# Designs tried in a protein design run: peptides against a protein of PDB entry 6J54. Part 40

Target 1, 223 residues: chain A of PDB entry 6J54
Amino acid sequence: NENLFASFIAPTMMGLPIVTLIIMFPSLLFPTPKRLINNRTISIQQWLIQLTSKQMMAIHNQKGQTWSLMLMSLIMFIGSTNILGLLPHSFTPTTQLSMNLGMAIPLWSATVFTGFRYKTKTSLAHFLPQGTPALLIPMLVIIETISLFIQPVALAVRLTANITAGHLLIHLIGGATLALLNINTMTAFITFTILILLTILEFAVALIQAYVFTLLVSLYLHD
Target 2, 42 residues: chain B of PDB entry 6J54
Amino acid sequence: QFQFTGIKKYFNSYTLTGRMNCVLATYGGIALLVLYFKLRSK

## One batch from the design tools (peptide; aimed at target 2 Q3 I7 R19)

Design b2_p14_5 (made by RFdiffusion4)
Pose (drawn by RFdiffusion4):
Order: structure tokens, then C-alpha cells, then sequence
Structure b2_p14_5 (pose): chain A 223 residues (1-223), chain B 41 residues (1-41), chain P 14 residues (1-14)
């Protein structure tokens, strides 16, 4: 009975303040120059696009490359609005489950209607995988169509659920430091656990590769 | 002028990208079950 | 949703 942890019971509040100012704010962190040589703080933002515009371009190699100049705008918005919220009292719009159901469905159903306006047969004849055996036709086409309509729910719920799971361990491991007016040796180890966990919460940039890229595989497979 | 800088882009991909009616139907029906549970409290 | 479409169309303008 040496080191007794403590806990504080308090409501964890994902309130809803005035949001249309908070959405527009990580647009004006990125300027755009009308000059040849630029001023060494846009110039490392202009070099960071020319890397990851050469990885969502190399797989597709079609006349579906026109779509890929919009998929690098989708990686800077939820690459910024997941990184801004690590600050002390900031508010992330991709915490709420509302706009992510508007980011998945206008983009996911913009992919199944892309080959249906050009191919009209073989886009969902991709349900036919191989040289058809006889014992498993109805066991297949009730499976590979129930794992199609999961995809908009499987794209938007994987983003909201772990972004807000990074904010609760920020609070609860952080709120146990404030309520640790017991023995003071264990206060530094909970603090050292925090400053490791904030380095893991820069995997909020690593969860934007897993949103744009399974939108490219959900675009390169249909088209 | 927040239009003609990206007007060539719109009618290219808003043929399939501007289908927020399925979001508007799945959003408008999602308005109906919450006003109904508070009506029955 | 209309503010998200306007912010994505404003970043696409840049």
C-alpha cells in the first residue's frame, strides 16, 4: 500500500461553440504566393505537397488523374484540423460525428457513379471475381455486397472514433496529475506518460493517409 | 471570383461529386427520429 | 455542410 492513485469525477464535455469560425481558421494558416522565388515559410509547404502528390498519382495512371488534384486538398484540411487541436484549449471540428458523415457519403457515392456513367455493366460486374464454381454463387454475392455498403460507414466512423479517443486520455491522464496531492514521486511519472502520449497523438497526421488512400483504392478499384 | 477560378473544375466532377441529396436524404430522415423521441419524451 | 464545401472550394482555389 505505498502508491495510491487517485481519480476525479468530472464530465468530459464535447460542447458545440460557434463552429463556422473554427472551420475557416486553418485555411489562413496556409498562404499562396504570386512570385517565382518564395519566402522560406511557404517554400516548405510547397515542397510537402510535391511529395504526396507523387503517391496518389502513381497508382492511378489514367484519365482518372483529373480527380487527384482534389484529393490533396482533402488531406490538408483534416491534416490541419486534427493537428490544431493538440493545443491547450482548442476545438477540433472532426471530433463531432456530423461532418464526417458529410465527408464520406458525398465522396463515396461520387465513386460508384463514376463507372456507372461510362462502363454501365462491368463496374458492378466486379462482383464476379473469377472462373465461377457452382457451390458458392449465393454465398458470395450476398457477402461482397454487404461489404460494399459498409464502406461509407467504414470510412467515417473510423475517423471520429479514434480522434476523440485521443482527447480523453489527454484529459484523464492529465487530470490525475491535478488530483495527485498524495505522494509526489508518482506525479512525474504520470507527467512523463503524458509527454510520450502527445508524441503518439501526432499520429493524427498518420490517420489522414488512411483516409485519402482508402478513398483512392475505393476509386482505383471502381475505376 | 470564388467561381471562375474553379468553374472548370466543377462541371467536370460535380456530375458525380455533387450528389449530396443522398446525404440530404440520410440527413433529413436523421432529423426525424430525434424530434420524435423528444415528442414521446 | 455548406461551410465545409465552401472551405474545401476555397482551399482548392489556392
Amino acid sequence: as target 1 above (223 residues)
Amino acid sequence: FQFTGIKKYFNSYTLTGRMNCVLATYGGIALLVLYFKLRSK
Amino acid sequence: VSALFFALAFLLLQ

Design b2_p14_5_s1 (made by RFdiffusion4, then SolubleMPNN; from b2_p14_5, 9 letters changed)
Fold by OpenDDE base, seed 1:
Structure b2_p14_5_s1 (fold): chain B 223 residues (1-223), chain C 42 residues (1-42), chain A 14 residues (1-14)
Amino acid sequence: as target 1 above (223 residues)
Amino acid sequence: as target 2 above (42 residues)
Amino acid sequence: LDVLLETLATLLSK
């Protein structure tokens, strides 16, 4: 039981938190451009960032586009950490619920507070959908209020659960393939094929979860 | 356009102002209930 | 929520 989750334990070296270095490592993969015409790799990276930025901020007005930097940094951070977490025997910080809550709660509170600050009437009206029967209004307002407070929890748990489940499955099937190599090579080949397909799926899931996380934060900002 | 008169003008689920007022009224009602129970416990 | 409901409605209408 504990052996299954051993890979999710925060790595430390001599009592020093290496987790901080692991979290900061993805930032090194995104250097700031220093030239008018950058290298091909940096240019492609910037092009992808601009493309994703246009897609994410298409639903926002000029005022909402001020959050573009924050949202793009968030998606790049979560996406990069999730992809790096798929490396063999790597630790994925986004599998830690504490980290995801630490990201989700401040961002959620910022979006909600921004909504109340600049769009107070619309934000208050958001608790009541249009066309609601008069008798159901009080109950529905309460439900929508509860739903609002569940949003950061759902956001964090969704990311954590999807990434953690994927990693667990990769580790389990990977361990099974290694164990079956000495027992039956044919079954080991089948399990290895499944592992490859699963890893490809997890790469997609890693990117999708980063996108969904950022998109939901953006939608909460849009109200 | 919706034409509401009287109480429905201020407390409707179709207009933005009406929805806002309904939300505020709901929160106000809950706050009053909590206050009532708090004062009753004393 | 409205955007999500609208998108859901469009998906269900297909």
Scores: peptide ipSAE 0.212, ipTM 0.771, DockQ to the pose 0.024
OpenDDE base, seeds 2, 3, 4, 5: peptide ipSAE 0.184, 0.164, 0.169, 0.203; ipTM 0.773, 0.754, 0.766, 0.768

Design b2_p14_5_s2 (made by RFdiffusion4, then SolubleMPNN; from b2_p14_5, 9 letters changed)
Fold by OpenDDE base, seed 1:
Structure b2_p14_5_s2 (fold): chain B 223 residues (1-223), chain C 42 residues (1-42), chain A 14 residues (1-14)
Amino acid sequence: as target 1 above (223 residues)
Amino acid sequence: as target 2 above (42 residues)
Amino acid sequence: LDVLLQTLAELLSK
């Protein structure tokens, strides 16, 4: 059972952690544009970033637009790392809960703190939904407070669980296909087809999870 | 929109100010309970 | 939570 998680162990070379290099690698895939008319690849990337930014920041007012750079960088980072992790025998840093917590907790705290700084009354009022019966107010406030503190944990666990489950399933089915090659070629072909479909699904999941993560962060900022 | 009088004016679940006051009152109540148990232990 | 509470209230009212 432990062998299933061997691919999720942080890779090291000669005792030195290469995880930092793996985390920094996606940044090389997004070079800064220097020309007015860039290459096709850079132009497509910029176009996609602009589309996603318009969709995500449409909910926010002018003050919320200040967070656009951070949110877009976050979605690009998570999305790129998740997609690169789908390479065979690759290590995805986002499968590590520690990394996701390291991203979620500061961002969550920043959003909550900014909410209390600029919209103190609205943020405090958010702990009590409108129209609540008077007798249930204290209990509901407590529940809402607990819910607030669960948000960063849920955000990190959701991302980690979805990516980890996808990778685990790809490895299991991939291993099964290799094992069935020597047993039954026909069944191996079927399992291989399922593996291809699953990999396509995981590509979509990788992007969706990155989007959901950033969207929830933006939603917490909006209150 | 809502005309509240008396205590309901300050502690209501419909107005923004009322909701804020309810939250503060709840936290204050919890703080007082914690303080009570802390003083009781001494 | 508000949506959940509203849906719960609707279910309880039926």
Scores: peptide ipSAE 0.203, ipTM 0.769, DockQ to the pose 0.017
OpenDDE base, seeds 2, 3, 4, 5: peptide ipSAE 0.188, 0.168, 0.177, 0.206; ipTM 0.767, 0.757, 0.765, 0.762; seed 5 fails the geometry check

Design b2_p14_5_s3 (made by RFdiffusion4, then SolubleMPNN; from b2_p14_5, 9 letters changed)
Fold by OpenDDE base, seed 5:
Structure b2_p14_5_s3 (fold): chain B 223 residues (1-223), chain C 42 residues (1-42), chain A 14 residues (1-14)
Amino acid sequence: as target 1 above (223 residues)
Amino acid sequence: as target 2 above (42 residues)
Amino acid sequence: IDTLLQTLATLLSK
């Protein structure tokens, strides 16, 4: 069992954490444009960023548009790290709950505090749904308050659990295929096919989870 | 659009101001309860 | 949760 979780151990070299370099590596894959007409790869990246930005920021007013840069950077970071984590025997930083909490808690806090700062009345009123019977008001306010504090936890756990589970399945099925090569070639081929289909699915999951994480942060800002 | 009189004017689940006041009243009540139990235990 | 509570409240009010 320790061998299965070995891929989730933080890599170190000579006592220095390599995790910092792994986290910084995805940023190198997205260079900044320097010309009016850039290379095809950069143009495609900019096009994708613009499309995602238009969809995510459509719900926000002009003041909310200020968050566009941060939200887009968050999608790019989480998406790229999740995809890179699907490489065989690679370490995925987003599988670490500490990292995801480190992202979720500050961003959640920022959205909550910005809401209270600029829309205090609306934010406070959000703890009580409209049309609530008078007898249920105190209990419902408590539930909504607890729900608010669960949001950062749910955000972090969702991302971590989905990526971790997918990564474990790839390793388990991959190990099973190698073991079955010497036992039964036909079953090994079937298992290998499943592995390929699973990897494609995990690519989709990686992108979806990045999008959902950023979208929820954006929605919390909108209240 | 809604016309309320008396206590319902300030504590209303339909208006924005009323909802805000209900939330504040709930938090105030909880804070007073916590304070009461803390002072009682000492 | 809010939608569920509103639905329940509507059912109980009838």
Scores: peptide ipSAE 0.187, ipTM 0.773, DockQ to the pose 0.015
OpenDDE base, seeds 1, 2, 3, 4: peptide ipSAE 0.186, 0.157, 0.128, 0.143; ipTM 0.781, 0.777, 0.764, 0.773

Design b2_p14_5_s4 (made by RFdiffusion4, then SolubleMPNN; from b2_p14_5, 7 letters changed)
Fold by OpenDDE base, seed 1:
Structure b2_p14_5_s4 (fold): chain B 223 residues (1-223), chain C 42 residues (1-42), chain A 14 residues (1-14)
Amino acid sequence: as target 1 above (223 residues)
Amino acid sequence: as target 2 above (42 residues)
Amino acid sequence: VDVLLETLARLLSQ
C-alpha cells in the first residue's frame, strides 16, 4: 500500500524544494490583461472570472464584496492546481493536507474575525439557532462553538480527501489497465473506458471542490 | 413578532439580542465553572 | 446555518 502513495510525495531535486515552483506555476497561466481588446484566450478567461465572481459574490452586500479579489484568487488557485494535478505523473499540491490547512486556517480566521469585528451581535447570535427550546440552549451553544472550530479542519480535509481519493482511483485503475494489457485485452479496454470516465469525473470534482472551498469561506464571511 | 416580558425579554432564542445574551450567559457560566475548579485546586 | 441551508437548498434546486 505504500507504493500507492508514492505519487503523493513532495518532489525535490538535489534537496531543493521544487514544490514551491509547482505551487507558483498556476500563476503563470493567468496573465494580466494589458490591452483594451485582449486575445481570445484572455478574453474568455476574464469572462469566466467575471461570471464566477458575480455568482460567488451574489450573496454578499457591498462590504462583503470587498473579499471578491481574495475569494476569486483562491478559487482560481485551487481550481488550477487541481486541474494541473490530473496530468499524468504530476504532483498535486492540494493533495497535501498541510497545504490545505495552511490555506483554510488563515482564511477561516480572517472571516471569523471580520464577522466579530463588524457584526459582533450577529456573530454571537450565530452560536444559537433561532427557536431553540430554552432547556437545550446551553448544550446547543457549546455544540455550535465546537462546530465553528471544526470548520477549518473540515474544509481542509474535504478538499484533500476528495482530490486524493480521485487521484488514487486514477492511479489504481490506470495501473490495472496496464497490467491487463498483457492478460486480457478486452478487460483492459473496459478498465480503460472506466479510467476515461473517471478522469472526466475528476475534472469536474476538481472544479467543484475549488468552488465549494471558496463558497464555504464566503459563507463563513457572510455568517 | 414576539412579545417577551421579564427574563424572557433578555434571554430568548428568537430575538437577536436574546440569542446574544444566551450565548454570553453560556460562556460566562462555563468560565465561572472553570474558575471554580481552578480555585478549588489551590 | 440558515444562510447555509438556504444556499444549499438553492444549489440543489438548480
Scores: peptide ipSAE 0.207, ipTM 0.779, DockQ to the pose 0.032
OpenDDE base, seeds 2, 3, 4, 5: peptide ipSAE 0.145, 0.104, 0.119, 0.197; ipTM 0.777, 0.759, 0.771, 0.769

Design b2_p14_6 (made by RFdiffusion4)
Pose (drawn by RFdiffusion4):
Structure b2_p14_6 (pose): chain A 223 residues (1-223), chain B 41 residues (1-41), chain P 14 residues (1-14)
Amino acid sequence: as target 1 above (223 residues)
Amino acid sequence: FQFTGIKKYFNSYTLTGRMNCVLATYGGIALLVLYFKLRSK
Amino acid sequence: FNFHDMLFLFLSLI
């Protein structure tokens, strides 16, 4: 009975303040120069695009490359609005589940209507995988179509659920430091757990590769 | 002039990318179950 | 390449 942890009961609030200012704000962190040689703080933002525009370009290699100049603007918005919220009292718009159901459905249904305006038969004749055996036709086409309509829900719910699960362990491991007016040796170990956990919460950039890239496989497979 | 810089881009991919009516239908129906539960409290 | 045109194109799609 040496080290007794404590806890504080308090409501964890994902309130809703004025949002249309908070959305526009990580657009003016990135400027754009009308010059040849630039000023060494855009120049490492202009080099960071020319890397990851060479990985969502190399798989597709079609006349579906026109679509890929928009998919690098989808990686900078939720690459920034997940990184800004690690600050002390900031508010992330991709915490709320509302706009991610508007980021998945206007983009996911912009992919099944891409081959339906050009191929019109063999886009969902991709439901036919192989040289058809006889004992498993109805066990297949009720499976590979229930794992198609999962995809918009499987694209937007995997983003909101773990971004806001990174903010609660920031509070609750952080709020147990403030309520640790018991023995002071264990206060530094909970603080050292925090400053490791904030390094893991820079996997909020690593969860944007898993949003643009399973939108490219959900685009390269249909088209 | 927030239009003609990206007007060539719009009618290229808004043929399939501007289908927010399915988001508007799935959003407008999602407005109807929450005003109904607070009507029945 | 203009980033504010690309971002306004994305926000106007959303």

Design b2_p14_6_s1 (made by RFdiffusion4, then SolubleMPNN; from b2_p14_6, 9 letters changed)
Fold by OpenDDE base, seed 5:
Structure b2_p14_6_s1 (fold): chain B 223 residues (1-223), chain C 42 residues (1-42), chain A 14 residues (1-14)
Amino acid sequence: as target 1 above (223 residues)
Amino acid sequence: as target 2 above (42 residues)
Amino acid sequence: MDLQSLLDLLLSLL
């Protein structure tokens, strides 16, 4: 069903990809404050940023708090792009696995490298859980090493799969609703109600996935 | 505080330094095995 | 429900 996946095709205008413009657009929605007392919209945004910042950075020491700006920018970026992607006939960059891998791999590598630089002993010791029987040490170290390399992939795939599945489900139920309008109006109304509820759920999922992605990156930094 | 003597002092699953040494020993062992098979195949 | 419990539930579903 080519029509079902048409929304995931990278848009082009005059032979040039518009993906860059779509990625940059969310940044325009969050202006920097210039006054002591700002507009209601800006004040709400600042309040939300402060709340999320306090929550996410509570687990970090003073040195880890230097990542606050990066983590907050990441959650705002992913969250805004996911929400904007729920608009009709819109393209969501986070549905592209390449985009999410492009974010996950550098962030993961940065956290791992910072761990090895400043906490070499603790970072190396993390590959072996405390209290492991001596006979299981080599196998467990290998498993933990593999687990570490799967982390960036898991971050990217989780975000991609959840957003993509949500979009597909909206399209499927939407198509079913339109088809049922000609068969039975009552059943079409039920499916339409489900579509509305699903759309609300997808808004929540969009925010949750942004938060979880950023939180896990932050957690890897803490370890 | 765990008091370990002998080889267990350096290779423990309970102490931070012991865990680190176990990890390094594991990686070193794997590297030596890979090197052995690589030299054998040549 | 506190945020930690909600997070644990969400993480269990992921």
Scores: peptide ipSAE 0.047, ipTM 0.770, DockQ to the pose 0.031
OpenDDE base, seeds 1, 2, 3, 4: peptide ipSAE 0.016, 0.014, 0.027, 0.016; ipTM 0.711, 0.710, 0.781, 0.720

Design b2_p14_6_s2 (made by RFdiffusion4, then SolubleMPNN; from b2_p14_6, 10 letters changed)
Fold by OpenDDE base, seed 5:
Structure b2_p14_6_s2 (fold): chain B 223 residues (1-223), chain C 42 residues (1-42), chain A 14 residues (1-14)
Amino acid sequence: as target 1 above (223 residues)
Amino acid sequence: as target 2 above (42 residues)
Amino acid sequence: MDLQELLNLLLLLL
């Protein structure tokens, strides 16, 4: 009789939280290349990083490209943690809103502060869309200000909600398949097929959410 | 290139400087309103 | 469908 939400409880071993070890584990999967010609695994990893880097940094000027290392590390971290979270009975740190807010708020604040520091006029002007009628200016500036503060929350909640909902669906349908095996094997087979398709979808969602999270951070930097 | 005269030169939604000034004016207005209500509440 | 169009749809849905 495991609680439906048991997989979202932070794991402890001997009274000590092992969440730190889980967070550090993905970093072990991406070793730094030491040779010009590396093994197949490292070569594929570097190729993927280069492709994503070229795509994401295409919108940035030379000064913005200094963020490439941080953004690439972020996408690799979130992507790897989300994929590892799909393993049975695994804990996914990105299901914790506190962790995602802990990433979103500093990154958002850094982009906003860098904008105000280097492009003060452009950053202030961003609160008013071009061509706005004069009567709507005060209201629209207020709305845009509120929108700015919602950005880090939306960024964190999007990631948390998508990953959490996916995990819950897999657990619910998985439990239903097991229950139906004792009632009707044919119905259980159909439900099992749905479970497989859902798992494939969640694998894609895990990668997409990592990409979208990093892309939005990058986009805020571009503004 | 937009040519504006009078108040529209400084407060417009088309130029970068004009947009910035509109935003600052809005924040200034809100700040004055907050100050007014704060002083009235005392 | 272009990559940009796909990305826009994904950003709309997610």
Scores: peptide ipSAE 0.034, ipTM 0.775, DockQ to the pose 0.031
OpenDDE base, seeds 1, 2, 3, 4: peptide ipSAE 0.016, 0.030, 0.027, 0.033; ipTM 0.707, 0.790, 0.794, 0.815

Design b2_p14_6_s3 (made by RFdiffusion4, then SolubleMPNN; from b2_p14_6, 9 letters changed)
Fold by OpenDDE base, seed 3:
Structure b2_p14_6_s3 (fold): chain B 223 residues (1-223), chain C 42 residues (1-42), chain A 14 residues (1-14)
Amino acid sequence: as target 1 above (223 residues)
Amino acid sequence: as target 2 above (42 residues)
Amino acid sequence: MDIQNLLDLLLSLL
């Protein structure tokens, strides 16, 4: 690789960008069920979707549960793209902050506007915690307002930073391992062990970040 | 559960209505300040 | 909002 960030460049094939194809590829991994009793892979997928759906929607009332389809599609999309991004020589779209902001801002806006539309009194009251001293009320309201606007940025940056950092670490440790093979085999072995452990961790991080992203969007809807 | 009288009934940090009014008052105050400085600058 | 901020902080550590 020419530089450490080469893996984060949008890929082109025959001079044409293939980012759209990469983004659409995860949808092929989740075929629609056609049988009463499906194969093992589809059954596991359905079980996971049902499990996550129950957990995510447990905090919502009936009206909030209407968002189930959107939230489940979101977690499946982010999770699948993150896992696919761990494949060698793959491009992970979720490492692009622009993409994550493109998801976070509309979803955050939708939840906030939904709150103000249907629960105006409660939503406005949330800008002031209960029991606040009278002198601190104006300052705290301002802080809480700023906090609200930071939410979509924090949501996008969290996902981008975690996935990007993981990929960089794998690249750096992998490169170090190869370099050390010709210098000291013992140190190379230690570095290789760290690389394996890190790779396992990144699989977990990939799923956790998808879950956290969706959970926070869901939580903002509930609040 | 809290019984407030007078202005505290409408502006308090314990009831939903009171909290809402405090928030609106804060935003209104900020808006008026911004408006004042904007008009003063012209 | 406070609980939300705390949760955001905790989840940011993951």
Scores: peptide ipSAE 0.090, ipTM 0.812, DockQ to the pose 0.033
OpenDDE base, seeds 1, 2, 4, 5: peptide ipSAE 0.015, 0.014, 0.015, 0.068; ipTM 0.709, 0.709, 0.721, 0.784

Design b2_p14_6_s4 (made by RFdiffusion4, then SolubleMPNN; from b2_p14_6, 9 letters changed)
Fold by OpenDDE base, seed 1:
Structure b2_p14_6_s4 (fold): chain B 223 residues (1-223), chain C 42 residues (1-42), chain A 14 residues (1-14)
Amino acid sequence: as target 1 above (223 residues)
Amino acid sequence: as target 2 above (42 residues)
Amino acid sequence: MDIQNLLNLLLSLL
């Protein structure tokens, strides 16, 4: 069963880790437009970025919109890495919990710190929901405090778990289809259909997880 | 708008200031408890 | 190329 996790091992070439190159590779897919009239692919890409930017920043005030560049870069990075990770024999950095924690903790801390710096009263009041009975206030404040500290962990684990589980399922069902090809072609066809459906689902999950990750970071900033 | 008088004006779960004060009071209470046990252990 | 072989190749890449 150790073979199932081979795709999650950090790749090395000639004894040198190439993880850094893999992480930087998505940046090459998003060139900066230099022409007034860009190519079709770049135009579509910019259009998509603008749409997502408008959607994500619609909930933010003018001060919150200053984070637009960071949030857009984040969703593009996570989305591109997740999609590229669905390629055969590819390594997905987002399957590594360390990578996702490395993104989640600084972003979470930045949003929390920004909230306490500019909206101290509102941020402190966020630890107590409105309408709480007086007797439950101390307990609820403690729970909300714990919840705050769980946020970066939950954010990282959610992304890691969903992407990792998807990859494992594709490998398992893919292996099952190969095994069934020699046993029964009909069952192999069924499993192959499931594999296709799962692959489509994983493409959607890859994008959704990038969106949810960025959205939650933005919501933490908004609160 | 709820009209709160007395202590409820400063410590309520409906107003922003009241919520903030409740949170600060909770943390203050916890800090005092921790301090008490720390001093007691010495 | 046989469809079965192509399928095997594709699945082997996953």
Scores: peptide ipSAE 0.015, ipTM 0.702, DockQ to the pose 0.013
OpenDDE base, seeds 2, 3, 4, 5: peptide ipSAE 0.014, 0.013, 0.014, 0.015; ipTM 0.703, 0.705, 0.712, 0.691

Design b2_p14_7 (made by RFdiffusion4)
Pose (drawn by RFdiffusion4):
Structure b2_p14_7 (pose): chain A 223 residues (1-223), chain B 41 residues (1-41), chain P 14 residues (1-14)
Amino acid sequence: as target 1 above (223 residues)
Amino acid sequence: FQFTGIKKYFNSYTLTGRMNCVLATYGGIALLVLYFKLRSK
Amino acid sequence: SVFAILSYFLYHLS
């Protein structure tokens, strides 16, 4: 009975303040120069695009490359608005489940209507996988169509659920430091757990590769 | 001038990308179950 | 409205 942890009961609030200012703010962190040589703080932003524009370009190699100049603007917005919210009292718009159901459905249904305006037969004849056996036609086409309409829900709920799961362990491991007016040796170990966990919460950039890329496989497979 | 810089882009991919009506239908129906539960409290 | 935000952010990067 040496080290007794404590806890504090308090409501964890994902309130909703004025949001249309908070959305526009990580657009003016990135400037654009009208010069040849640039000023060594855009120049490491301009080099960071020319890397990851060479990986969502290399798989497709079609006349579906026109679409890929918009998929690098989708990686900078939720690459920034997940990284700004690690600050002390900041508010992330990709916490709320509302706009992610507007980021998945206008993009996911922009992919099944891409081959339906050009191919019109073989886009969802991709439901035919192989040289058809006879015992499993109805066990297949009720499976590979129930794992199609999962995809917009499987794209947007995987983003909101773990971004807001990173914010609660910031609070609750952080709020147990403030309520630790018991033995002071264990206060530093909970603090050291925090400053490891904030390094793991820079996997908020690593969850944006898993949004743009399963939008490219959900685009490269249909088209 | 927030238009003609990206007007060549729009009619290229808004043929399939501007289908927010399915989002508007799935959003407008999602407005109906929450005003109904508060009506029945 | 999310498409208009993404179109505005694409105009700022152009």

Design b2_p14_7_s1 (made by RFdiffusion4, then SolubleMPNN; from b2_p14_7, 11 letters changed)
Fold by OpenDDE base, seed 1:
Structure b2_p14_7_s1 (fold): chain B 223 residues (1-223), chain C 42 residues (1-42), chain A 14 residues (1-14)
Amino acid sequence: as target 1 above (223 residues)
Amino acid sequence: as target 2 above (42 residues)
Amino acid sequence: DMLDLLLLLLSNLL
């Protein structure tokens, strides 16, 4: 079992934490445009960022649209790290729950704080759904309060669990294919096909989880 | 719009103000309970 | 809240 988690150990070189460099690496993939007419790659990136920004911020008012830079940077960071983590023998920082909590808790607290600061009445009213029977109001308010505090934990755990589970499955199926190469080539081919399908799925999951994470943060901001 | 009178005007689950007041009342009740048990322990 | 629950469910399925 220990071999399964070897890929999730934070890598170090000569006692120096290279994890910091790995976390900073995705930033190099998105250079700032300098020219009026950019290269094709940069133009495509800017176009995609613009489309995703318009899609995500469509539900927000002008005040909420001030968070567009933060939310877009978040989705780009998580998405890029998740995709890069699918490379062979790569370390995915988002598999670390500590990192995801480190992102989720501040962002969640910021959204909740901004909500209570600018929309105090609406935010307080959010703890009680409309049309609740009078007898159930106290219990439901308590449950909704607990739900609020579970949000950052659920946000971090969801991302961590989905990415980690995907990586584990790829490693397990990949290891099975290698083991079956010398035992039964036909079964190895079937397992390899499953591996390919799984890797395609994990690419989609990597992007979807980044989107869901950012979208939920956005929804918490919107209330 | 719902027409509420009396206590229902301030404590209802349909209006924004009513919902807010219900939440505040719930938190206030919990705080009073905690305070009661804290004072009782002394 | 309903959208959040739906997204929670969908995200857990993936």
Scores: peptide ipSAE 0.225, ipTM 0.835, DockQ to the pose 0.032
OpenDDE base, seeds 2, 3, 4, 5: peptide ipSAE 0.067, 0.118, 0.161, 0.212; ipTM 0.806, 0.831, 0.838, 0.826

